# Peptides against a protein of PDB entry 3VZA: the designs that were tried, part 146

Target 1, 98 residues: chain A of PDB entry 3VZA
Amino acid sequence: RVERLCKSKELFEERLGLEIRRIHNEQLQFIFRHIDHKDPDKPYMFTLSINEQGDYEVTSCTPPLDCISEFQLKVRETNNFSAFIANIRKAFTALSFK
Target 2, 62 residues: chain B of PDB entry 3VZA
Amino acid sequence: AAYVTQLYYKISRIDWDYEVEPARIKGIHYGPDIAQPINMDSSHHSRCFISDYLWSLVPTAW

## One batch from the design tools (peptide; made by RFdiffusion4, then SolubleMPNN)

Design b2_p27_1_s1 (from b2_p27_1, 15 letters changed)
Fold by OpenDDE base, seed 2:
Structure b2_p27_1_s1 (fold): chain B 98 residues (1-98), chain C 62 residues (1-62), chain A 27 residues (1-27)
Amino acid sequence: as target 1 above (98 residues)
Amino acid sequence: as target 2 above (62 residues)
Amino acid sequence: SSNQESFELLRQILTSPEVPLEEEFTL
């Protein structure tokens, strides 16, 4: 089971181009790659926590996204975490064309 | 790794087939309505195309 | 609900000693 779990993580990281790290101060870091077709290893990332009120909170976003605050509001309203992550990737993709 | 892999599933709704050769991207995407198979030859596509395709399976409606 | 399950999973990840801490990636 342990070997399969490790393999699963590696497959998701490579195929989705998404790395997830648990970092200090009870945060997760989401690192997107495979966004820029001209530079597939270029990272697009954000960090996320759950604040004392129990709400999703984006604590950083690099490069910055104008829409990130709206997405934070939407995920708090809907709890649709999948759509939250997918929309962030979509926004990073759009940014890569500028 | 168990919690993180569960999170990947919650995000993507993809379950991989772990018994195929590395070049075969095989699995099932469990959409909100109908589950659909994934079966790609990675040698035919760039890493970016593969990622874009897989993410295209994930609904963005809130 | 499925969406609530995602939230609970995140809480577990953020507080569980079973999930190893990693260094923050920086540019």
Scores: peptide ipSAE 0.722, ipTM 0.961, DockQ to the pose 0.889
Fold by OpenDDE base, seed 4:
Structure b2_p27_1_s1 (fold): chain B 98 residues (1-98), chain C 62 residues (1-62), chain A 27 residues (1-27)
Amino acid sequence: as target 1 above (98 residues)
Amino acid sequence: as target 2 above (62 residues)
Amino acid sequence: SSNQESFELLRQILTSPEVPLEEEFTL
């Protein structure tokens, strides 16, 4: 049901504070909010593609994360996409305290 | 879209209960070992707390 | 595996005409 799917997306966006957009050049943009408790709407985001080799590739990260390259390596090794996203959020959270 | 909602599930492993009042955050988290119910009153928590809590359910081990 | 399923799902999203394109969010 299309109506259910739309509601589902909205619930995920609000409750997880994660928006997922398909953007140009075969990329997904992941936008985290609800990271900074003092500014819940402050966005933390990265973009992701699958490169010509068939590997996950982070094409941008704002604000930048020192650990993003390591996470990219890890997700390529494990294909654990859930952990990949969760670790990025954790890293953004840690960054928000600095 | 079905694909995006499926992606949210692949990330979070959460299945929402869509038959409750809007203020009720109810669902099931399917962890690697045990499925756990989610049942929160959103009026009792900040948006950030809710998100932090839900993300705390998601394993970060590779 | 579930992990491989995630990869395939991403590929489907990135290549499916049924998933609408959105403008990139910028600060």
Scores: peptide ipSAE 0.723, ipTM 0.961, DockQ to the pose 0.895
Fold by OpenDDE base, seed 5:
Structure b2_p27_1_s1 (fold): chain B 98 residues (1-98), chain C 62 residues (1-62), chain A 27 residues (1-27)
Amino acid sequence: as target 1 above (98 residues)
Amino acid sequence: as target 2 above (62 residues)
Amino acid sequence: SSNQESFELLRQILTSPEVPLEEEFTL
């Protein structure tokens, strides 16, 4: 089972171009790659926590996204975490063309 | 690894087929509608295309 | 709900000793 779980994580990382790390201060770091077709290894990332109020909180975003605050509001309202992550990737993709 | 893989599933709703050769990207995407198969030959596509395609399966509606 | 499950899973990841800490990636 451990071997399968490791393989599963690796498949997700490579195929989605998304790495998820648990980092210090009770945060998750989401690292997107495969965004820029001319530079597939260029990372686009953000960190996320759950604050004292129990709300999703984006603690960093690199490169910055103008829409990240709105997305944080939306995920707090809807709790649609999947859409939250997907929309961030979409925004990073749009940014890569500018 | 279990929690993280669960999170990947919660995000993507993709379940991989782990019994196929490495060059075959095979799985099932579970969306609001009928589940859809994924079956790609990775040698025919760039890494970016594959990722873009898979993410295109994930709804962005809030 | 599915959305609530995602939240609870995230909370579990953030607080569980079973999930190892990793170094933060920086540019």
Scores: peptide ipSAE 0.722, ipTM 0.961, DockQ to the pose 0.900
Fold by OpenDDE base, seed 1:
Structure b2_p27_1_s1 (fold): chain B 98 residues (1-98), chain C 62 residues (1-62), chain A 27 residues (1-27)
Amino acid sequence: as target 1 above (98 residues)
Amino acid sequence: as target 2 above (62 residues)
Amino acid sequence: SSNQESFELLRQILTSPEVPLEEEFTL
């Protein structure tokens, strides 16, 4: 099962162009690649925690997104984490067009 | 890796077929509608195209 | 609900000793 899980993670990372890291201070880092077709390895990333109130909190975003605060509000209201991540990728994609 | 792979599923709703050759991207997307198959030859597409396509399957409605 | 399940899964990842810590990626 461990081998299958490792393979699964690798497939998701490569195919979705999304790496997920657990980092210090009870945070997750989400690293998107395959955003810029001219530079597929260019990373677009954000970090996420759950604060003391039990709410999703974006702790960093590189490059910055004007919409990230609104998305944080939306995911707190709906708990639709899938839409949250997908919308962030969509926003990064739009940003890559300069 | 169990929790992280579960998270990937919660995000994408994709279940991969792990028994096919590496060049074959095969799986099932379990969206709000009827489940849809994924079956593509990775050698025919760029990494960016593949990722864009797969993410296009994920609803963005809140 | 699946939405609540995602939240609980995230809490598990963020606090579980079975999930290894990694270095933060920086540009």
Scores: peptide ipSAE 0.722, ipTM 0.961, DockQ to the pose 0.888

Design b2_p27_1_s2 (from b2_p27_1, 14 letters changed)
Fold by OpenDDE base, seed 3:
Structure b2_p27_1_s2 (fold): chain B 98 residues (1-98), chain C 62 residues (1-62), chain A 27 residues (1-27)
Amino acid sequence: as target 1 above (98 residues)
Amino acid sequence: as target 2 above (62 residues)
Amino acid sequence: SENQESLELLKKILSSPEVPLEEEFVL
């Protein structure tokens, strides 16, 4: 199972172009690649924590997204984490065209 | 990698077929309405296209 | 609910010794 889990992670990373890292200060870093078709390896990333109130909190976003605060609010309201991540990727994709 | 793999599933709702050749992208996407098969030859597509396609399966409605 | 499970999963990830700490990716 461990080998399958490792393979699964690798498949997700490559196929979704999404790397997830557990980093310092109780944060997760989400790194999107395969966004810019002209530069597939260009990373788009944000970091996420759960604050003292138990709420999702975006602690950084590179490049910055104007909509990230709204998305943070929406995910707190809906707890739809899937839509949260997907919308962020969509926003990064839109940003890559400009 | 169990928790991280679970997180990937929570995000994408994709379950991969691990028994196929590496060049074959095969799995199932579990959408809210109906499960859809995924079956692609990765050699026929760019990495960006593959990722875009897979993410297109993920609903963005809150 | 599935949505509620995501938050709990994140909490587990952020507190679990089973998930290794990695260096932050920096541009």
Scores: peptide ipSAE 0.737, ipTM 0.962, DockQ to the pose 0.903
Fold by OpenDDE base, seed 1:
Structure b2_p27_1_s2 (fold): chain B 98 residues (1-98), chain C 62 residues (1-62), chain A 27 residues (1-27)
Amino acid sequence: as target 1 above (98 residues)
Amino acid sequence: as target 2 above (62 residues)
Amino acid sequence: SENQESLELLKKILSSPEVPLEEEFVL
């Protein structure tokens, strides 16, 4: 089981180009790669926590996204975490087309 | 870890076939409609194309 | 609901000793 779980994580990381880290101060860091086709290893990332009210809270976003505050509001309203992550990736993708 | 892999599933709704050779990207996407198979030869595509394709399966409607 | 489960899963990840702490990735 442990072996399968490790393999699963590796497959998701490589195929989705998404790494998820549990970091200090009760946060998760989401690191997107494979965004820029000219530089596939360039990272696009944000950190996420659950605040004292129990709500999703973005604690950082690099590079910054104008839409991130709106997405935070939307995920709080809908609880659609999948759409939240997918929309962030879409926004990073759009940003890569400078 | 179990929780992290569960999170990947919650995000992507993809379940991989873990018994195929590494060059074969095979799995099932469980979208809001009917489940759709994923079956592609990674040697025929860039890493970015593969990721873009897989993410295109994930609905962005709130 | 499935959506509510995501929040609960996140809470579990953030508090579970089974999920190891990692260094923050910095550019």
Scores: peptide ipSAE 0.744, ipTM 0.962, DockQ to the pose 0.897
Fold by OpenDDE base, seed 4:
Structure b2_p27_1_s2 (fold): chain B 98 residues (1-98), chain C 62 residues (1-62), chain A 27 residues (1-27)
Amino acid sequence: as target 1 above (98 residues)
Amino acid sequence: as target 2 above (62 residues)
Amino acid sequence: SENQESLELLKKILSSPEVPLEEEFVL
């Protein structure tokens, strides 16, 4: 089972182009790749925490996204974490075209 | 790790078929409506295309 | 709900000793 779990993580990382790291200060870092078709390894990333109120909080976003604050509000309202991540990727994708 | 893989599932709603050859991307996407199979030959597509396609399966409606 | 489960899962990840800490990726 451990072997399968490791393989699963690797498959998700490669196929979704999404790496998830647990980092310092009780944060997760989400690193998107495969966004820029001309530079597939170019990273687009954000960090996420759960604040004292128990709410999702984006602690950083690189490159910055104008919509990130709105997305934070939306995920707090809906708790739709899947849509949250997908919308961030969509926003990064749009940014790569500029 | 179990928790991280669970998180990937919560995000993507994809369950991979782990018994196929590495070049075959097989799995099931469990969307809000009907589950849909995934079956791709990775040698026929770029990494970016594959990722874009898989993410296109994930609803963005809040 | 499924959505609430995501939040709880994140809390578990952030508090679980089984999930290893990694270095923050920096551009």
Scores: peptide ipSAE 0.746, ipTM 0.962, DockQ to the pose 0.905
Fold by OpenDDE base, seed 5:
Structure b2_p27_1_s2 (fold): chain B 98 residues (1-98), chain C 62 residues (1-62), chain A 27 residues (1-27)
Amino acid sequence: as target 1 above (98 residues)
Amino acid sequence: as target 2 above (62 residues)
Amino acid sequence: SENQESLELLKKILSSPEVPLEEEFVL
């Protein structure tokens, strides 16, 4: 099972171009790649925590996204984490064109 | 890795077929409607295209 | 709900010793 789980993680990382790291200060870092077709390895990332109120909180976003604060609000309202991540990727994709 | 893989599933709703050759991207996407099969030959596509395609399966509606 | 499950899963990840800490990726 351990081998399968490791393989699963690798498949998700490569195929989705999304790496998820647990980092210091009770945060997760989401690293998107495969965004810029001209530079597939260029990372687009954000960090996330659960604040004292129990709410999703974006603690960093690189490159910055103007819409990230709104997405944070939306995910708090809907708890639709899938849409949250997908919308962030969509925003990064749009940013890569500029 | 169990929690992380669970998180990937929560995000993507994709379940991979782990018994196929590495070059074959095979799985199932479980959307709000009917489940959709995924079956791609990775050698026929760029990494970016594959990722874009898979993410296109994930609804962005809140 | 599935949405609530995601939040709980995140909480588990952020507090579980089973998930190893990694270095933050920095540009």
Scores: peptide ipSAE 0.744, ipTM 0.962, DockQ to the pose 0.910

Design b2_p27_1_s3 (from b2_p27_1, 15 letters changed)
Fold by OpenDDE base, seed 1:
Structure b2_p27_1_s3 (fold): chain B 98 residues (1-98), chain C 62 residues (1-62), chain A 27 residues (1-27)
Amino acid sequence: as target 1 above (98 residues)
Amino acid sequence: as target 2 above (62 residues)
Amino acid sequence: SENQESLELLKQILSSPDVPLEEAFTL
């Protein structure tokens, strides 16, 4: 049911503080909120595509993460997309304390 | 929203209980070993705490 | 594998989105 799917998306967005959007040039945008406890609505985001070689490619990251290129390598090696997203959130969380 | 909700599950491994009132965050996290029940009163926690807790359920090992 | 399924799912989303394309969110 479409209505249930819409509710599901809303629950995930609010509870995980993660919005997923399809944007131009065949990319997905991942927007994290609820990272900074002092500013819960502050967004931390990255965009992702599948490149011509069929590999995960991070096309942007705001704010920048020093570890993002390593994570891109790791997800290509392991194909563990869940760990990829979770580690990015972990990195954004660490960044929020600086 | 079918594909996106599927992606949320692939990321988080959480399945929500859609039959409870919005103030009750209830569901199941499916880990590799045992399913972990989720049952929180949202009025007792900040949005950030709730998100941090739920994400803490997601393994970060590659 | 489940990890392979994630990649295929992402490809499906990118090729056949559930909603129209939107402009990128800006900070």
Scores: peptide ipSAE 0.485, ipTM 0.927, DockQ to the pose 0.813
Fold by OpenDDE base, seed 5:
Order: sequence, then C-alpha cells, then structure tokens
Structure b2_p27_1_s3 (fold): chain B 98 residues (1-98), chain C 62 residues (1-62), chain A 27 residues (1-27)
Amino acid sequence: as target 1 above (98 residues)
Amino acid sequence: as target 2 above (62 residues)
Amino acid sequence: SENQESLELLKQILSSPDVPLEEAFTL
C-alpha cells in the first residue's frame, strides 16, 4: 500500500505538474510546473494555511496574482477547493503569456 | 502519502490505472456529469500538453 | 458535503502531516 501511495503521488506530480509540500508553520505549498511551455520547469507557487478562524488563507503567491484574494474569498464561500486550485493554475497560465 | 494522494483526488477527481506501463497515462476523471476515461500515450505529447489537458478536465466554476 | 470533506482533509494534513516537514521552495 505504501508503495502504491508513493507511485500515486509521483504520477500526480508529473502528470498534473503540481507538487504539494508540507512546510513550516502549518502550511501547504503548492508548486505548479508545466505552465510555461517554453520553460516547463519554471515554478509557480502559493502557500496555504487554515487560520485561527478555520478559514483558508493564502500566505504567499509567487509570482503574485491579482486575483488571489478574490479566489481566497470564493473558496471560503463555496469550499470548492478543486475549483480554487484549478483557477489558480489558470491564472498562472495567463501570467506565463505576459 | 495517503493524505496527499487524497488531496490530489479531491483536486483533480482523477483515479489512475496503476497497472499499465509507465508511458501510458490511463485513468478516469470523475466529473459532475460523466466519468471521462483518460487514455494517453505520453510519448506522443509534451509534459505541458499533458498537464494542460488533464487540468482542462477540472471544472473552474465555483 | 464533499466540499466540507475537503476542508477537513486539509485540516488533517496541516495538523497531522503524513510527510516530513520541508523548507519552503524559494524562487
């Protein structure tokens, strides 16, 4: 089971181009790659925590996204975490064309 | 990695077929309307195309 | 709901991670 879980994680990381890491101060780091077709390894990332009120909180975003605060509001309202992550990736993709 | 893989599923709604050869990207995307089979030959596509395609399966409607 | 389940999953990950803590990736 452990081996299968490791394989699963690796498949998701490579195929989605999304790495998820637990980092200090009870945060998750989401690292997108495969965004820029001219530089597939260029990372686009944000960090996320659950604040003391129990709400999703984006603690960093690199490169910055103008829409990230709105997305944080939306995910708090809807709890649609899938759409949250997908919209962030879409926004990063848009940035890669700038 | 149980929690992480669960999170990937919550995000993507993709369940991989783990019994196929590494070059075969096979699985099922469980969308709100219909389960969509995934069956790609990775040697035919760039990494970016594959990722873009898979993410295109994920609804962005809140 | 599934959305609530996602939040609970995240809380579980953040409170009791099943992977070692790592340093932040720096661009």
Scores: peptide ipSAE 0.482, ipTM 0.927, DockQ to the pose 0.841
Fold by OpenDDE base, seed 3:
Structure b2_p27_1_s3 (fold): chain B 98 residues (1-98), chain C 62 residues (1-62), chain A 27 residues (1-27)
Amino acid sequence: as target 1 above (98 residues)
Amino acid sequence: as target 2 above (62 residues)
Amino acid sequence: SENQESLELLKQILSSPDVPLEEAFTL
């Protein structure tokens, strides 16, 4: 199982171009690559924590996204984490064309 | 890794086929209405195209 | 619900005994 889990993670990382890392201060870092077709290795990332109220909290976003605050609100309202991540990637993709 | 892989599934709703050759991207995306098979030859596509395609399977509706 | 499960999963990840990694990059 451990071997399969490791393989699974690697497959997700490569195929989705999404790396998920636990970083300091009880945060998760989400690193998107494969966003810019001209620069596939260029990273786009945000960090996420659960605040004292138990709510999703975006603690950083690089590069910054104008919509990130709205997405944070939406994920708090809906708890649709999948849509949250997908929308962030979509926003990063749009940003890469600017 | 268990929690991370679970998180990937929660995000993508993709279940990979782990018994295929490395160049074959095979799995199933479980959408709310329909399960869609994934079957791609990675050598025929760029990394960005593959990622974009897979993410296109993930609904963005809240 | 599945949405609730996602939140609980995140809480589990964040509270796990795993050693945090350094932040990959920042502005």
Scores: peptide ipSAE 0.483, ipTM 0.928, DockQ to the pose 0.683
Fold by OpenDDE base, seed 2:
Structure b2_p27_1_s3 (fold): chain B 98 residues (1-98), chain C 62 residues (1-62), chain A 27 residues (1-27)
Amino acid sequence: as target 1 above (98 residues)
Amino acid sequence: as target 2 above (62 residues)
Amino acid sequence: SENQESLELLKQILSSPDVPLEEAFTL
């Protein structure tokens, strides 16, 4: 089971180009790669926590996204975490063309 | 860890087939309606294309 | 609900000793 779980994590990281880290101060860091086709290893990342009110809170975003505040509002309203992450990736993709 | 793989599933709704050779990207995407198969030869595509394709399966509607 | 489960999973990850603490990635 442990070997299978490790393999699963590796497959998701490589195929989705998404690494997830648990970091200090009760945060998760999401690191996207494979965004820029000219530089596949270029990272696009944000950090996320659950605040005292129990709501999703983006604590950092690099590079910054103008739409991140709106997405935070939307995920709080809908609790659609999948759409939240997917929309962030789409926004990073759009940013990579600038 | 189990929790991390669960999170990947919550995000992507993909279940991989772990019994195939490494060059084969095979699995099932569980959308809101009907499950769709994934079956790709990774040697035929760039890493970026593969990622873009897989993410295209994930709905962005709130 | 299904969507509420994601929030609970996040809470579990952030409080579980089974998930290793890692250094933050920086550019």
Scores: peptide ipSAE 0.722, ipTM 0.960, DockQ to the pose 0.911

Design b2_p27_1_s4 (from b2_p27_1, 13 letters changed)
Fold by OpenDDE base, seed 5:
Parts: sequence; structure tokens; C-alpha cells
Structure b2_p27_1_s4 (fold): chain B 98 residues (1-98), chain C 62 residues (1-62), chain A 27 residues (1-27)
Amino acid sequence: as target 1 above (98 residues)
Amino acid sequence: as target 2 above (62 residues)
Amino acid sequence: SSNQESLELLRKILNSPEVPLEEEYTL
């Protein structure tokens, strides 16, 4: 099972181009790659925590997204975490075209 | 590792087939309707295309 | 609900000693 779990994580990281790290200060870092077809290794990332109110809180976003505050509001309202992550990736993709 | 893989599933709703050869991207996407198979030859696509395609399976409606 | 499960899973990850801390990636 441990071997499969390790393989599973690697498959998700490579195929989705998404790395998830648990980092300091009770945060998760989400690192998207495979966004820019001209530079597949270019990272697009944000960090996330659960604040004192128990709500999702984006603590950083690199590069910055104008829509990130709206998405934070939406995920707090809907709790649709999947759509939250997918929409962020969509926004990063749009940003890569500038 | 279990929690992180669970999170990937919560995000993507994809379950991989771990028994196929590495060049085959095979799995099942569990959307709100019926489950849809994933079956791609990775040698025929760029990494970016593969990722874009898989993410296209994930609904963005709130 | 499935949505609440995601939040709970996040909490578990953030509070679990089974999930190792990693260095923050920076550009």
C-alpha cells in the first residue's frame, strides 16, 4: 500500500502538473506546472490555510491573480474545493497567455 | 501519503489504473454523472496537453 | 457532504504528523 501511495502521488504530480506541499505556519502550497506550453516547468503557485474562523484563506499567490479574492469568497460560500482549485488553474492558464 | 492522495482525488475525482504500463495514462474520472474512462498514450502528447486535458474533466461550476 | 469532507481533509493534513513538513517553494 505504501508503494502504491507513493506511486499515486507521483502520477498525480506528473499528470496533473500539481504538487502539494505542507509547509510552515499551518499552510499548504499548491504548485502548478505544465501551464505554459512554451515553458512547461514554469511554476504557478498559491498557499492556503484554514483561518481562525475555519474558512479557506489564500495566504499568497504567485504570480498574483486579480480573481483570487473572488475565488476565495466563492469557495467559502460553496465549499466546492475542486472547483476552487480548477478555477485557479484556469486563471493561471489565462494569465500565461497575457 | 494517504491524506495527500485523498486530496488529489477530492480535487480531480480521478482514480488511476496502477496496473498498466507507464506510457499508458489510464483511469476513471468520477464526475457528477456517469463515470468516464481515461485512456491515453502519453507518448502521443505533450505534458502540457495531458495536464490540460485532465483538468478539462474537472468541473469549474461552483 | 463531499464539500465538507474536503475541508475536513485539509484540516487533517494540516494537523497530521504523518504528513511531513516541506520547504516552501519560491521563485
Scores: peptide ipSAE 0.721, ipTM 0.960, DockQ to the pose 0.918
Fold by OpenDDE base, seed 2:
Structure b2_p27_1_s4 (fold): chain B 98 residues (1-98), chain C 62 residues (1-62), chain A 27 residues (1-27)
Amino acid sequence: as target 1 above (98 residues)
Amino acid sequence: as target 2 above (62 residues)
Amino acid sequence: SSNQESLELLRKILNSPEVPLEEEYTL
């Protein structure tokens, strides 16, 4: 079972180009790769926590996204975490063409 | 690892087939209405194309 | 609900000793 779980994580990381790290100060870091077709290993990142009110809170975004505050509002309203992550990736993709 | 893999599933709604050769990307995407099969040869595509394709399966509507 | 389950899962990850701490990736 442990071996299967490790393989599962590796498959998701490679195929989705998304790494998830638990980091200091009760945060998760989401690292997107495979965004820029000319530089597949270039990282696009954000960090996330749950604040004292129990709400999703983006604590950093690199590179910055103008839409990140709106997405934070939307995920708090809808609790659609899947759409939240997918929209962030979409925004990073758009940014990579600039 | 269990919690992290659960999170990947919550994000992507993809369940992989772990019994195929490494070059075969096979699984099922569970949309809100209909499940769709995934079955592609990774040697025929770039890493970026594969990722873009898989993410295209994930709805962005809130 | 399914949507609420994601928040619960995040809380579990952030408070679980089973998930090891990693260094933050920086550019």
Scores: peptide ipSAE 0.721, ipTM 0.960, DockQ to the pose 0.915
Fold by OpenDDE base, seed 4:
Structure b2_p27_1_s4 (fold): chain B 98 residues (1-98), chain C 62 residues (1-62), chain A 27 residues (1-27)
Amino acid sequence: as target 1 above (98 residues)
Amino acid sequence: as target 2 above (62 residues)
Amino acid sequence: SSNQESLELLRKILNSPEVPLEEEYTL
C-alpha cells in the first residue's frame, strides 16, 4: 500500500534521524540529524554513488570525516552496508563532541 | 517508495508496527542473533535519545 | 547474500524512475 510506504519512510526519518534523498548525478544523499543533542536539527550528511567499477563511492561528506575513506574501503570489501552507515553515524557523533 | 523503505530496512534491520498510536515507537529489530522487540513511549524521550538508542541496535562490526 | 543485495538495491534506487529526484540539501 502506497500510504503505508509513505508512513514507513516518515517513521524511519523521524526515529532514526536519517533522511535519504535521491539527488542529481545518480547519487543518494544521506542526511543525519539528532546527532547533536544541543542542536537536534543540525545536519550531518554525505552523498554516495556507484562508480564505473560498480563500487560504492562517497562523493561528499559534510562535515568531513577523516575515516570516510577507510569506511569506503571497508564497505567495498565486506559489502556490509548497514555497518557502513552505522559507522558513519558513529563518526559524526564523535565529531559533534569536539 | 518501496525501494527507499527497503533501504531503511537494510540499514537498520527494523520493522515498525504501524498499527499503534503515533506516540508509541514499536517494532522489531532483526539483529545477527535473536530478534528483539522495540517498544518505547516517545513522550518519555528526546528525539536524540530515541535515535541514539535505535542506532545502538545496529552492529558496527564489518 | 544480504550484503550483496544492498548494492543491488542501491542500483535499483539510482536507476528507478519511480523514486523521485530531490534537491540536494546544503548548509
Scores: peptide ipSAE 0.722, ipTM 0.960, DockQ to the pose 0.897
Fold by OpenDDE base, seed 3:
Structure b2_p27_1_s4 (fold): chain B 98 residues (1-98), chain C 62 residues (1-62), chain A 27 residues (1-27)
Amino acid sequence: as target 1 above (98 residues)
Amino acid sequence: as target 2 above (62 residues)
Amino acid sequence: SSNQESLELLRKILNSPEVPLEEEYTL
């Protein structure tokens, strides 16, 4: 199972172009690649924590997204984490065309 | 890696087929309506296309 | 619900010794 889990993580990373890191200060970092077709390795990333109130909190976003605060509100309201991540990727994709 | 892979599933709703050749991207996406098979040859597509396609399976409605 | 499970999963990840700490990626 351990081998499968490792393989699973690698497959998700490569195929989704999404790396997830547990980093300092009780945060997760989400790193999107494969966004810019002209520069597939260009990273688009944000960090996420659970604040003292128990709510999702975006602690950084690089490059910045105007919509990130709204998405944070939406995920707090709906708890739809899948849509949260997907919408962020969609926003990064739109940004890559600018 | 169990929790992280669980998180990937929570995000994507994709379950991979681990018994196929590395160049074959095979799995199942579990959407709210129907389960959709995934089966593509990665050598025929760019990494960006593959990722875009897979993410297109993930609903963005809140 | 599945949505509620996501938050709990995130909490588990952030508090679990089983998930290794990694360096933050920076540009």
Scores: peptide ipSAE 0.722, ipTM 0.960, DockQ to the pose 0.904

